# Ledger of designs, part 59: peptides against a protein of PDB entry 6B4E

Target 1, 295 residues: chain A of PDB entry 6B4E
Amino acid sequence: TNFDKISKMFWHYKDKIAQIKQDIVLPIKKADVNVRNLLSRHKRKINPKFGQLTNSNQQLFKIQNELTQLINDTKGDSLAYHWILNFIAKAVVHQAETEVRVKPESALPLGKLTLYLLVQFPELQELFMARLVKKCPFVIGFTCEIDTEKGRQNMGWKRNNENKWEDNTSYDERMGGILSLFAIITRLQLPQEFITTTSHPFPIALSWHILARICNTPLNLITNTHFVILGSWWDAAAVQFLQAYGNQASKLLILIGEELTSRMAEKKYVGAARLRILLEAWQNNNMESFPEMSP

## One batch from the design tools (peptide; aimed at target 1 K251)

Design b2_p27_4_s2 (made by RFdiffusion4, then SolubleMPNN; from b2_p27_4, 12 letters changed)
Fold by OpenDDE base, seed 3:
Structure b2_p27_4_s2 (fold): chain B 295 residues (1-295), chain A 27 residues (1-27)
Amino acid sequence: as target 1 above (295 residues)
Amino acid sequence: SMEEEERKKFIQELDEIIKKLEEEKKE
């Protein structure tokens, strides 16, 4: 694992966030009133769609079509188009932070919707990834120290209105929610209409990178959060990961489930204990996946 | 194929991880 490269990638996306603000968000504030009104209306229509997802594929397809139409309405203006995609990127991540964190299985319909949009609108990919990395650097296996304010900020910690850091449980849950969504996206197959024409924008290989990079992370930087997000990943993608990489996947799962947890045993992390339980379930041929969506 | 090359890289990465873990156990 080349941590220098990972760091460069991390800062690339941080720079991208700054660029988005300068080139997309701020310019729209000065745009024609008609454009601003259009985007405001579209924002209001788009935002509730993510919360309307259920375990129904029929509902998913309906929402996909509605969003596609709404996004296409903005293509006549490049700035408006990129603005709406950036809004969607933010909204999806927000949904992961709020809904997926409390109901992990909701990541599946959200992930399917997101993957569809990522393929249908390729410009969303960079916007979405930048947002993910900003909010949850674990998605690219980035870790830094959190003993400083800057370190905590880099790792996605939030402060409240009183300038107090969020509690550990809240942070862990948010990170778990975001990572669950990302994990689902990486393990999903492309919709049938895209399989022959498009490559997967965030393939299962990215899950490999997450696990491998965490395994190579200096132990002094490993926290309970690392184990929490590994557990979230496991629930979301372990079955499909094993299917994709076979014996090599098994070795990596053993490394995170057995070796990494053992090395950190003295810390008595709750997340590590859960990961051990997941490992044991797998060893007993009882690895579970999220239920498939209904027709 | 690209997939084969990717797999090769993953195997190499896994080996590096294992090596590192083994070295840490000796300290």
Scores: peptide ipSAE 0.226, ipTM 0.784, DockQ to the pose 0.880
OpenDDE base, seeds 1, 2, 4, 5: peptide ipSAE 0.063, 0.207, 0.210, 0.026; ipTM 0.716, 0.766, 0.773, 0.606

Design b2_p27_4_s3 (made by RFdiffusion4, then SolubleMPNN; from b2_p27_4, 12 letters changed)
Fold by OpenDDE base, seed 1:
Structure b2_p27_4_s3 (fold): chain B 295 residues (1-295), chain A 27 residues (1-27)
Amino acid sequence: as target 1 above (295 residues)
Amino acid sequence: SHMEEELKKFKEELDEIIKKLKEEEEK
């Protein structure tokens, strides 16, 4: 694992966030009133769509079509188009932070919708990844110390209006929710209409990188959150990961479930205990995946 | 195939990880 490369990638996306604010978000505030009104209306129509997802593929397809139309309506103005995509990127991540954190299986319909949009609108890919890395740097296997305010900020910790850090449980759950979404996206197949014409924008190999990079992280930087997000990843993608990489996948799962947890046993992390349980379930041929969506 | 090449790289990476973890345990 080349940590310098990971750090460069992390800061690339941090810079991208700053660039988005400067080149997309702020300019729209000064744009033509008609453009601003259009975007305001579209924002109001788009925002509730993510909460309307269910375990139904029919409902998913309906929402996909509706969002596609709304996004296409903005293509006549490049700035408006990028603004609406950035809004969607933020909304998807927010949905992961709020809904997926409490109902992990909801990551599946959300992930399917997101993957569709990422392929349908390629410009969404960088916007979405930048938002993911900002909120949950674990998606690229980045870790830094959290003993400083800047370190906490870099790792996606939030402060409330009183400038108080969120509690550990809230942080862990948010990270787990975001990571669940990303894990789902990496293990999903492309929609049938794209499978022969487009490569997967965030393939299953990215899941490999997450696990491998965490295994290579200095032990003094490993926290309970690392185990929590590994558990979230496991629930979301372990079955498909094993299908994709076979014996090599098995070895890596054993490393995170057995070796890494054992090395950190003295810390008595709750997340590590859960991951151990998941490993044991797998060893007993009881590995579970999220329920498939209904027609 | 692309997948076979990817798996080969992953195997190498995995071996390195295992080696590193073993070395840390011995310290």
Scores: peptide ipSAE 0.445, ipTM 0.882, DockQ to the pose 0.779
OpenDDE base, seeds 2, 3, 4, 5: peptide ipSAE 0.391, 0.427, 0.414, 0.170; ipTM 0.863, 0.874, 0.870, 0.697

Design b2_p27_4_s4 (made by RFdiffusion4, then SolubleMPNN; from b2_p27_4, 12 letters changed)
Fold by OpenDDE base, seed 1:
Structure b2_p27_4_s4 (fold): chain B 295 residues (1-295), chain A 27 residues (1-27)
Amino acid sequence: as target 1 above (295 residues)
Amino acid sequence: SEAEKELEKQKEELDKIIEELEKEKKE
């Protein structure tokens, strides 16, 4: 694993966030009143849509169509278009931090919606990835030390209004939620209408990168959070991952579930214990996946 | 230890797979 490349990728997306603020967010504040009003109305219509998702494909398609129309209404103004996509990127990640965090299976409808939007609106891809990396660097297998303020910030730790760091449980759950969403996206097939015309923007190979990079991370940087997000990934994508890569996938699952947990046994991480349970379930031919959505 | 060597070998194999996957993306 070339960690220098990973670091470069991480900072690329951090720079992208800064660029988005400078070139998209701030300029809109000074834009024409009509544009601002349009975006305000669209924001109000778009925001509740993510919470309206259910385990129904019919509902999913309805929301997809509604969002598509709302986004298309902004295409006449490039700045407005990019602003609304950036808003959507933020909203999706926020939904992962709040809803998926407490109900991991909700990642499936959210992931399907997100994947559709990523394909339908390619400009969303960089915006979304930048937001993901900012909030959860684990999505690209990036890890740094968290002994410093800057390190914690880089790893997506939040401070409250009193300038106190969030508790470990909250951080772990948020990271797990975001990673669950990303994992789902990587293992989903493209909608049928796009299979022949477009390549998958975030394919299952990205899940491979996450796992492999974590396995190669220096042990002194491995925390409970790493095991938590691996467990979240497992629930979200392990079945499909095995289908995609077969024996090689199996080796990697054993590596994270057995070898990595064993090497960190002295730490007695709760996340590691859970990951071992998942491994054992798999070994007993009881690997579970999220339930499929209804028609 | 032999176990550590085997683990290292497995990690190297993972890296090779990553390289192959990256090539497929470019193709």
Scores: peptide ipSAE 0.294, ipTM 0.816, DockQ to the pose 0.041
OpenDDE base, seeds 2, 3, 4, 5: peptide ipSAE 0.057, 0.023, 0.120, 0.164; ipTM 0.646, 0.583, 0.719, 0.747; seed 3 fails the geometry check

Design b2_p27_5 (made by RFdiffusion4)
Pose (drawn by RFdiffusion4):
Structure b2_p27_5 (pose): chain A 295 residues (1-295), chain P 27 residues (1-27)
Amino acid sequence: as target 1 above (295 residues)
Amino acid sequence: SKTLEEQIEEEMSEVPEQIEELDEYLE
């Protein structure tokens, strides 16, 4: 892995976040009353819909249809359309760092909803990817030191209610939740409405890049967070990763489960212990996936 | 600058090369 190229990719998405603020978020303050009213009302109606998802496909379709109508209502104004898509991208990532953090299997219905929106409204793709990279750089394999305040900000760290950094556990759980959503998206087939006509925007090869780049990361930059997101990724996508790459995926899963954990053993990282358990469960023919969605 | 789709397609094309490098590393 050429980590200079990974850094260039990271800063490209960081620049995109700045461009979104300049060209989408700030100009909306100057939009006309009809646009402001529509966006104010629609953002209230959109916000709770992500938490109304369940394990049921019928409920997923209902929420998809409600959101599609609300988003289509904004298409008459390109700025309002891009603003509501940016709002949705932020809301989905926030849902991943809250609800998926507590209930990892809720990444499956949220991933199906997000993938549907990503192809129904393609302008969402760049907005969503930039948001993921800003909030969880592990999705592209970016890692930098966190000894400095700027490094902590680069890696997606947050502060609590007293300018102190959130504890390591809170950060690790958030990162696992966000990366679990992206991992579900990379291993989902497109919905039927689009599977016959459209290329998957974030395919399974992106999961290969996450694993390979962590395995190629200098060991002095590896933390418990790398093991936690790999465990979250495993729960969300390891079965489909093997279906996609076979013996090559098996070699990579062994590398992360046996070798990456062994080389960092003195750190006694909690996530490394869980990744070893996941490796042993697979070796005992008991690899799990999230239960498929109910009717 | 490349589009997001072009960047994703480039990463997809790199997967065979990375598999070859992994085989060499494991040997």

Design b2_p27_5_s1 (made by RFdiffusion4, then SolubleMPNN; from b2_p27_5, 11 letters changed)
Fold by OpenDDE base, seed 1:
Structure b2_p27_5_s1 (fold): chain B 295 residues (1-295), chain A 27 residues (1-27)
Amino acid sequence: as target 1 above (295 residues)
Amino acid sequence: MKSLQEEIEEIVAEVPEEFEKLDERLE
């Protein structure tokens, strides 16, 4: 693992976030009143759509169509278009932080919707990845120390209004939720209408990167959160990962489930214990995936 | 588009060197 490369990637997306604020968010605040009104109306219509997702493909398709129309309405103004996409990127990640964290299986409909939008609107890809990396650097296998304020910030830790860091459980759950969403996206097939014309924007190989990079992370930087997000990934994508890479996938699952947990056994991480349980379930031919969506 | 074989070959190199005994190249 080339950690310099990962670091460069991390800072690339951090810079992208700054650029988005400068070039998209702030300019809209000064835009024509008609543009601002348009975006306000669209924001109000778009925002509830993510919460309207269910385990129904029919409902998914309905929402996909509605969002597509709403986004297309902004294409006449490039700045407005990018603003609405950035809003969507933020909203999707927010759903992962709030809903997916407590109901991991909700990542499936959310992931399907997100993947559709990423393909339908390619400009969303960089905006979305930047938001993901900002909120959960684990999505690219980035890890740094968290014994400094800057380190915690880089790893996506939040402070409340009283400038107090969030508790470990809250952080772990948020990271798990975001990682679940990303894992789902990587393991989903493209919608049928796109499979012959478009490459997958975030393919299953990115899941491999996450696992491999975590395995290569210096042990002194490994925390309970690493095991939590690995468990979240496992629930979301392990079955499909094995289908994609076969024996090579098995080796990597053993590395994270057995070897990495064993190396960190002295820490007695709760997340590691859960990952061991998942490994054992797999070894007993009882690996499970999220339920498929209804027609 | 890259083949599955090509994709695996590109990413397998990220397996930790310490655990290379568990890693096998695609036959």
Scores: peptide ipSAE 0.028, ipTM 0.624, DockQ to the pose 0.189
OpenDDE base, seeds 2, 3, 4, 5: peptide ipSAE 0.026, 0.026, 0.026, 0.028; ipTM 0.623, 0.634, 0.623, 0.651; seeds 2, 3, 4, 5 fail the geometry check

Design b2_p27_5_s2 (made by RFdiffusion4, then SolubleMPNN; from b2_p27_5, 13 letters changed)
Fold by OpenDDE base, seed 5:
Structure b2_p27_5_s2 (fold): chain B 295 residues (1-295), chain A 27 residues (1-27)
Amino acid sequence: as target 1 above (295 residues)
Amino acid sequence: MKSLQEEIEEIKAEVPKDFEALDKYLA
C-alpha cells in the first residue's frame, strides 16, 4: 500500500471541495435571477426524492426518471448543471448519513439510484467522490490520527453549533452509513442499458482497495470506526465480493475478520467483536446479503 | 507449502493500483 498516494488522493478531493465552493456554489449566487429561481425550484423538487425511495424497483425507476428530467432541465447552463449535480452529491451523502446509518438495507435502493445517476451524468462522479472523501475518508482507505482537531476534521468528524465534537457512536454510525452506500455502489452491476457503452465508475476493485488499505494501516491509527465500517461493508458487499474474487476474496475476509481483529484484541473494540461475529457466521455458511428489491 | 497465514500476508501486502492491475494480480 502506497499511503503517500492515498494521501495525495485525499487532498486532491479536499482541494476539489474548495474548488467547488469557489467555482460553482459561490458564482451561482451572482447568476441570472432566472437561473437562480430555476435552481431553487429544482432543489425543492429533487431533495425529497431520496427520502421517497423504498425497496421497490418500480419506485426506483420512477424516481430515476423524475431526477433525470430535473437534471436535464439544467444542462443548458453549465454552471447550473454542475450546481445541481453538486447538490445531488451532497444530498445522497446526507441520506447515507441519516437514513442508511439507521437502516443499512436502505443503502441498496439509494445505491442503485446513485449508480444510475453517476452513469447518466458522468460529471457527478468527481463531485460525488469529493463529497464522499470529505465526509468519509474510509472510502479510499485514508486514515490519519484523530488526537488533534485537524486530524478529526480530516477524518470527517463534525462539530455541533456549540463547537462540541459529535460522540463516538454518532461518528461511527455516520461513517458506517456512508461506507455502506459506497460498498453497495461498488458491488452493483450497471443497468442493462449501460453495460455495453460505459465502464463502471466505482467498480468492486474499490472495495478491495478499502479492505487492503485498512489492513495495511499502521495499527496505532486503527480505531473502532475502522471495524464498524468494515462490518458495514461486510453486510453490504461481502457476498458479492466473494463472487467477484473467489479465493482471494476469502483470504482478505479472513484477514480483516480474524487477523486484524486479533491484532487489536487488547482494545476490546465493539466493532471488532461484531466483525468477528460476521466472520463466524460466514464460517458456518450463514453469510447474508441485503434482500433484493421488489419489482 | 505456504501456510494460510502466509497467503493472507501476501494478499495484505498487495494493493492494486487500479482495476486492471487487480485483474493481473488475480490471474
Scores: peptide ipSAE 0.031, ipTM 0.596, DockQ to the pose 0.083
OpenDDE base, seeds 1, 2, 3, 4: peptide ipSAE 0.021, 0.026, 0.030, 0.025; ipTM 0.614, 0.603, 0.660, 0.604; seed 4 fails the geometry check

Design b2_p27_5_s3 (made by RFdiffusion4, then SolubleMPNN; from b2_p27_5, 13 letters changed)
Fold by OpenDDE base, seed 1:
Structure b2_p27_5_s3 (fold): chain B 295 residues (1-295), chain A 27 residues (1-27)
Amino acid sequence: as target 1 above (295 residues)
Amino acid sequence: MKSLEEIIAEIEAEVPKVFEELDKKLA
């Protein structure tokens, strides 16, 4: 693992966020009133769609089609198009922070929708990845110290209006929710209509990177959050990960479930205890995945 | 599209340091 390269990637996406604000968000505020009105209407129509997802594929396809039409309506203006995509990127991540956080299995329909949109609208890919890395650097296996304010900010910690940091549980759960979504996306197959024409934008290899990079992270930087997000990843993608990489996948699962937890045993992290339970379930041939969606 | 074998070969360049210790256990 080259941590310098990972850091470079992290800061690349941080810069991208700044660029998005400067080149997309701020200019729209000064755009023609007709454009602003269009975007306002579309925002109102798009935003509730993510909450309308269920375990139904039929409902998913309906929402996919509706969003596709709404996004296509903005293509006549490049700035408007990119603004809508950025809005969607933010909305998807927000849904992961709130809904997936409390109901991890909801990551599956959300992930399917997101993957469809990422393929249908390639310009969404960089916008979405930048938002993911900003909110949850764990998606690229980035870790830094959190003993400083800047360190906490870099790792996605939030402050409230009173300038107080969020509690550890809230942070852990948010990170888990975001990571669950990302893990699902990496393990999903492309929709049938895209399989022969398009490469997967965020393939299962990215899950490999997450696990490997965390395993190679200096132990003094490993926190309870690392184990929480690994547990979230496990629930979301471990079965499919094993299917993809076989024996090599097994090695990584043992490394995170046994070796990493053992090395950090003195810390008595709750997340680590949960990860050991997941490992034991697997050893007893009881590895579970999220239920498949209904027709 | 790259084969699964090709993908595995590429990502194996990034492995945990303790990865070799598990070879005996999984053999």
Scores: peptide ipSAE 0.031, ipTM 0.675, DockQ to the pose 0.154
OpenDDE base, seeds 2, 3, 4, 5: peptide ipSAE 0.029, 0.032, 0.029, 0.024; ipTM 0.594, 0.614, 0.620, 0.642; seeds 3, 4 fail the geometry check

Design b2_p27_5_s4 (made by RFdiffusion4, then SolubleMPNN; from b2_p27_5, 13 letters changed)
Fold by OpenDDE base, seed 1:
Structure b2_p27_5_s4 (fold): chain B 295 residues (1-295), chain A 27 residues (1-27)
Amino acid sequence: as target 1 above (295 residues)
Amino acid sequence: MLSLQELIEEIVSEVPKVEEELDKKLA
């Protein structure tokens, strides 16, 4: 693992967030009133769609079509188009932070919708990845110290209006929710209409990097959160990961489930205990995946 | 006993395309 490269990637996306603010968000505030009104209407129509997802593929397809039309309506103005995509990127991540956090299986319909949009609108890819890295650096296997305010900020910790940090449980669950979404996206197959014409924008290899990079992270930087997000990843993608990489995947799962947890045993992390339970379930031929969606 | 890094490096050496694929997508 080249940690310098990972750091470079992390800061690249941080810079991208700043660029998005300067080039997309701020300019729209000064745009023509007609453009602002259009975007306001579209925002109001788009925002509730993510909460309307269910375990139904029929409902998913309906929402996909509705969002596609709404996004296409903005293509006449490049700035408006990018603003809507950035809004969607933020909304998807927010849904992961709130809904997926408390109901991990909801990552599946959300992930399918997101993957569809990422392929249908390629400009969404960089916007979405930048938002993911900002909110949850674990998606690229980045870790830094959290003993400083800047370190906590870099790792996606939030402060409330009273300038108080969120509690550890809230942070862990929120990171788990975001990571679940990303893990799902990496293990999903492209929609049938895109398989022959488009490459997967965030393939299963990205899951490999998450696991490998965490395994190679200096032990003094490993926290309970690392184990929590590994557990979230496991629930979301372990079955498909094994299908993709076979014996090599098995070795890596043993490394995170057995070796990494053993090395950190003295810390008695709750997340590590859960990960061991997942490992044991797998060893007993009881590895579970999220239920498939209904027709 | 091999370090986690050594174990991961061994695995990566057996599946070199995994890291290369990521680099292509993130380039």
Scores: peptide ipSAE 0.027, ipTM 0.618, DockQ to the pose 0.047
OpenDDE base, seeds 2, 3, 4, 5: peptide ipSAE 0.027, 0.026, 0.026, 0.026; ipTM 0.594, 0.596, 0.617, 0.595; seed 2 fails the geometry check

Design b2_p27_6_s3 (made by RFdiffusion4, then SolubleMPNN; its pose is not in this set)
Fold by OpenDDE base, seed 4:
Structure b2_p27_6_s3 (fold): chain B 295 residues (1-295), chain A 27 residues (1-27)
Amino acid sequence: as target 1 above (295 residues)
Amino acid sequence: MLDLEEFNKYIEELVEEAKKELEEFSK
C-alpha cells in the first residue's frame, strides 16, 4: 500500500469538489433563467425518486427510465447536464447517509440504480467518486488523524449550526451507510444491456483496496469507524467478494475479522466486536447476504 | 468541467494496483 499515492488521490478529489463548485454549481446560478427553471423542475422531479426505491426490480426499472429521460432532457446544455449529474451524485450519497444507514439492505436497490446511471452517463462517475471521497474517504482507503479540526473535516466529520462536531454514533452510521452503497456497487454485475459493451466503472477490485488499505493503516489511526465500515462492507459484499477471489478473499477477511480486531482489542471498539461476530458467523457457515430483489 | 479521461486514468490505476496487490497477496 502506497499511502502517498492514496493521499494524492484524496486531495485530487478534494480539488475536484472545488472545481465542481466553481465550474458547475456557481455558474448555473448566473445562467439563463430558462436553464435555471429547467433545472429547478428537474431537481424537484428527481429528488424524490431515490426514496421511491423498493425491493422491486420493476420499480427500479421504472425509476431508471424516468431518471434517464430527465437527465437526457438536459443534454442540450453541457453545463445543465453536468449540474444535474452533480445533483444526482449528491442525492445518491445523501440517500446513503440517511436511509442506508438505518436500513443497510436498501443499499441494494440504490446501488443498482446508481450503477445503471454511472454506466448510462459516464460523466457521473467522477462526480460521484469525488462526492464519495469527500463524504467518506474510506471508499478509497484514505485515513488521517482526527485529533485536529482539519483532520476531522478531511475524514468527513460534520459540524452543526453551533459549530459542534457530530457525535461518534452519527458519524459511524453515516460512514457505514455510504460505504454500504459503494460496497454494493463494487459487487454488482453490470446490467445485461451493458455487460458486453462497457467495463464496470467501480469493480470488485476497489473493495480489495478498501480492506487491504485499512489492514495496512497505522494502528494509531484505526478507530471504531474503521470497524463499523468494515462491518457494513461485510454485510454488503463479503459473499460476493469470496466468490470473486476465493482463498485470497478468505485470507483478507480473516485479517480484518481476526487479526485487526485482535490488535485493537484493548480499545474495546463496538464496531470491532460486531466484526468479530460476523467472522464467527462465517466460520460457522452462516454468512449472510442482503436478500435479492423481487421481480 | 471535469475530465472524463483523467478520471478513467485514475480508476484504471486503482484497478491495476489492486490486481498487483492481489497477486502478491496470493504468494
Scores: peptide ipSAE 0.421, ipTM 0.894, DockQ to the pose 0.820
OpenDDE base, seeds 1, 2, 3, 5: peptide ipSAE 0.418, 0.403, 0.413, 0.415; ipTM 0.894, 0.889, 0.892, 0.892; seed 5 fails the geometry check

Design b2_p27_6_s4 (made by RFdiffusion4, then SolubleMPNN; its pose is not in this set)
Fold by OpenDDE base, seed 1:
Structure b2_p27_6_s4 (fold): chain B 295 residues (1-295), chain A 27 residues (1-27)
Amino acid sequence: as target 1 above (295 residues)
Amino acid sequence: MLDLEAFRKRIEELVKEAEKELEEFSK
């Protein structure tokens, strides 16, 4: 693992976020009133859609169609189109931070919707990745020291209005929620209509990187959060990961579940304990995946 | 600002890197 390369990738997306603000978000504030009104209306219509997801594929398809129409309505203006996609990217990540964090299984319908949109509107892909990396650097296996304010900021820690850092549990859950969503996306198959025409935008190989890079992370940088997000990933994608890579996947799961937890045993991380339980469940042929969605 | 082709290439490179790591890991 080349950590210099990972760091460069992290900062690349941080720069991309800044560029998005300058080139998409800020210019819209000065756009024609008709464009601003259009986007305002669409924003109001789009926002509730993510919360309307259920375990129903029928409902998913309905929402997919509705969002597709709303997004297509903006294509007459390139800036408006990109603004809507950026808004969606932010909204999806926000949904992961708020809903998936407390109900991990909700990542499945959200992930299916997101994957559909990523393929249907390819420009969303870079916008979404940039937002993911900003909010949860773990999605690319980036880790830095969090003993400084800058370090915490880089790792996605938030401060409230009183300039106080969020509590550890809140941070862990948010990171877990975001990582769950990304993990789900990486292990989902493309919708049938796209399988023969388009490659997967975020394939399962990206999950390999997450696990491998964490395994190679200096131990002094490993925190409870690392184990929490690994557990979240495990629930979301371990079954499919094993299907994809077989023996190599098995070895890597053992490395994170046994070796990494053992190396950090002195810290007594709650997340590590949970990951150990997941490993043991797997060893007892009781690895579980999220239930499939209903028709 | 956005370059879809460049982005896709970046993802493809990550996939290729993962495949190489998988091969090395199997040794």
Scores: peptide ipSAE 0.665, ipTM 0.956, DockQ to the pose 0.914
OpenDDE base, seeds 2, 3, 4, 5: peptide ipSAE 0.665, 0.664, 0.664, 0.664; ipTM 0.955, 0.955, 0.955, 0.955

Design b2_p27_7 (made by RFdiffusion4)
Pose (drawn by RFdiffusion4):
Structure b2_p27_7 (pose): chain A 295 residues (1-295), chain P 27 residues (1-27)
Amino acid sequence: as target 1 above (295 residues)
Amino acid sequence: AELDELLTEINEKEEELFEENAHLFPF
């Protein structure tokens, strides 16, 4: 892995976040009353819909239809359309760092909803990817030091209610939640409406990049967070990763489960212990996936 | 030595997949 290229990719998405603020978010303050009214009303209607998802496919379709109508209502104004897509991208990532953090299997219905929106509204793709990378750089394998305040900001750290950094546990759980949503998207087949006509925008090869780049990261930059997101990724995508790459995926899973954990054993990382348990469960023919969605 | 060989194979495969999907990476 050429980590200079990974850094260039990271800063490309950081620049995209700045461009979104300059060209989508700030100009909306100057939009006409019809646009402001529509966006104010629609953002209120959109916000709770992500938490209304359940394990039921019928509920997923209902929410997809409701959101499709609301988004289509904004298409008459390119700026309003891009603003509401940016709002949705932020809301989906926030849902991952809150609900998916507490309930990892809720990444499955949220991933299906997000993937549907990503192909129904393709302008969402760049907005969503930039948001993921800004909030969880592990999705592209970016890692930098967090000894400095800027490094902590680069890696997606947040502060609590007194300018102190959130504890390590809160950060690790958020990163797992976010990366679990991206890991579900990479291993989902497109919905039937699009599977016959469209290329998957974030395919399974992106999961290969995450694993390979963590395994190629300098060991002095590895933290408990790398093991936590790999465990979260495992729960969300290891079964399909094997279906895609076979013995090569098996070699990579062994590398992360046996070798990466062993080389960092002195650190006694909690996430490394769980990743070893996941490796042993697979070796005992008991690899799990999230239960498929109910009707 | 066996670990370095394995990491080289995984890295080559990672570069191959990256080139196949270069359009997803407009940096």

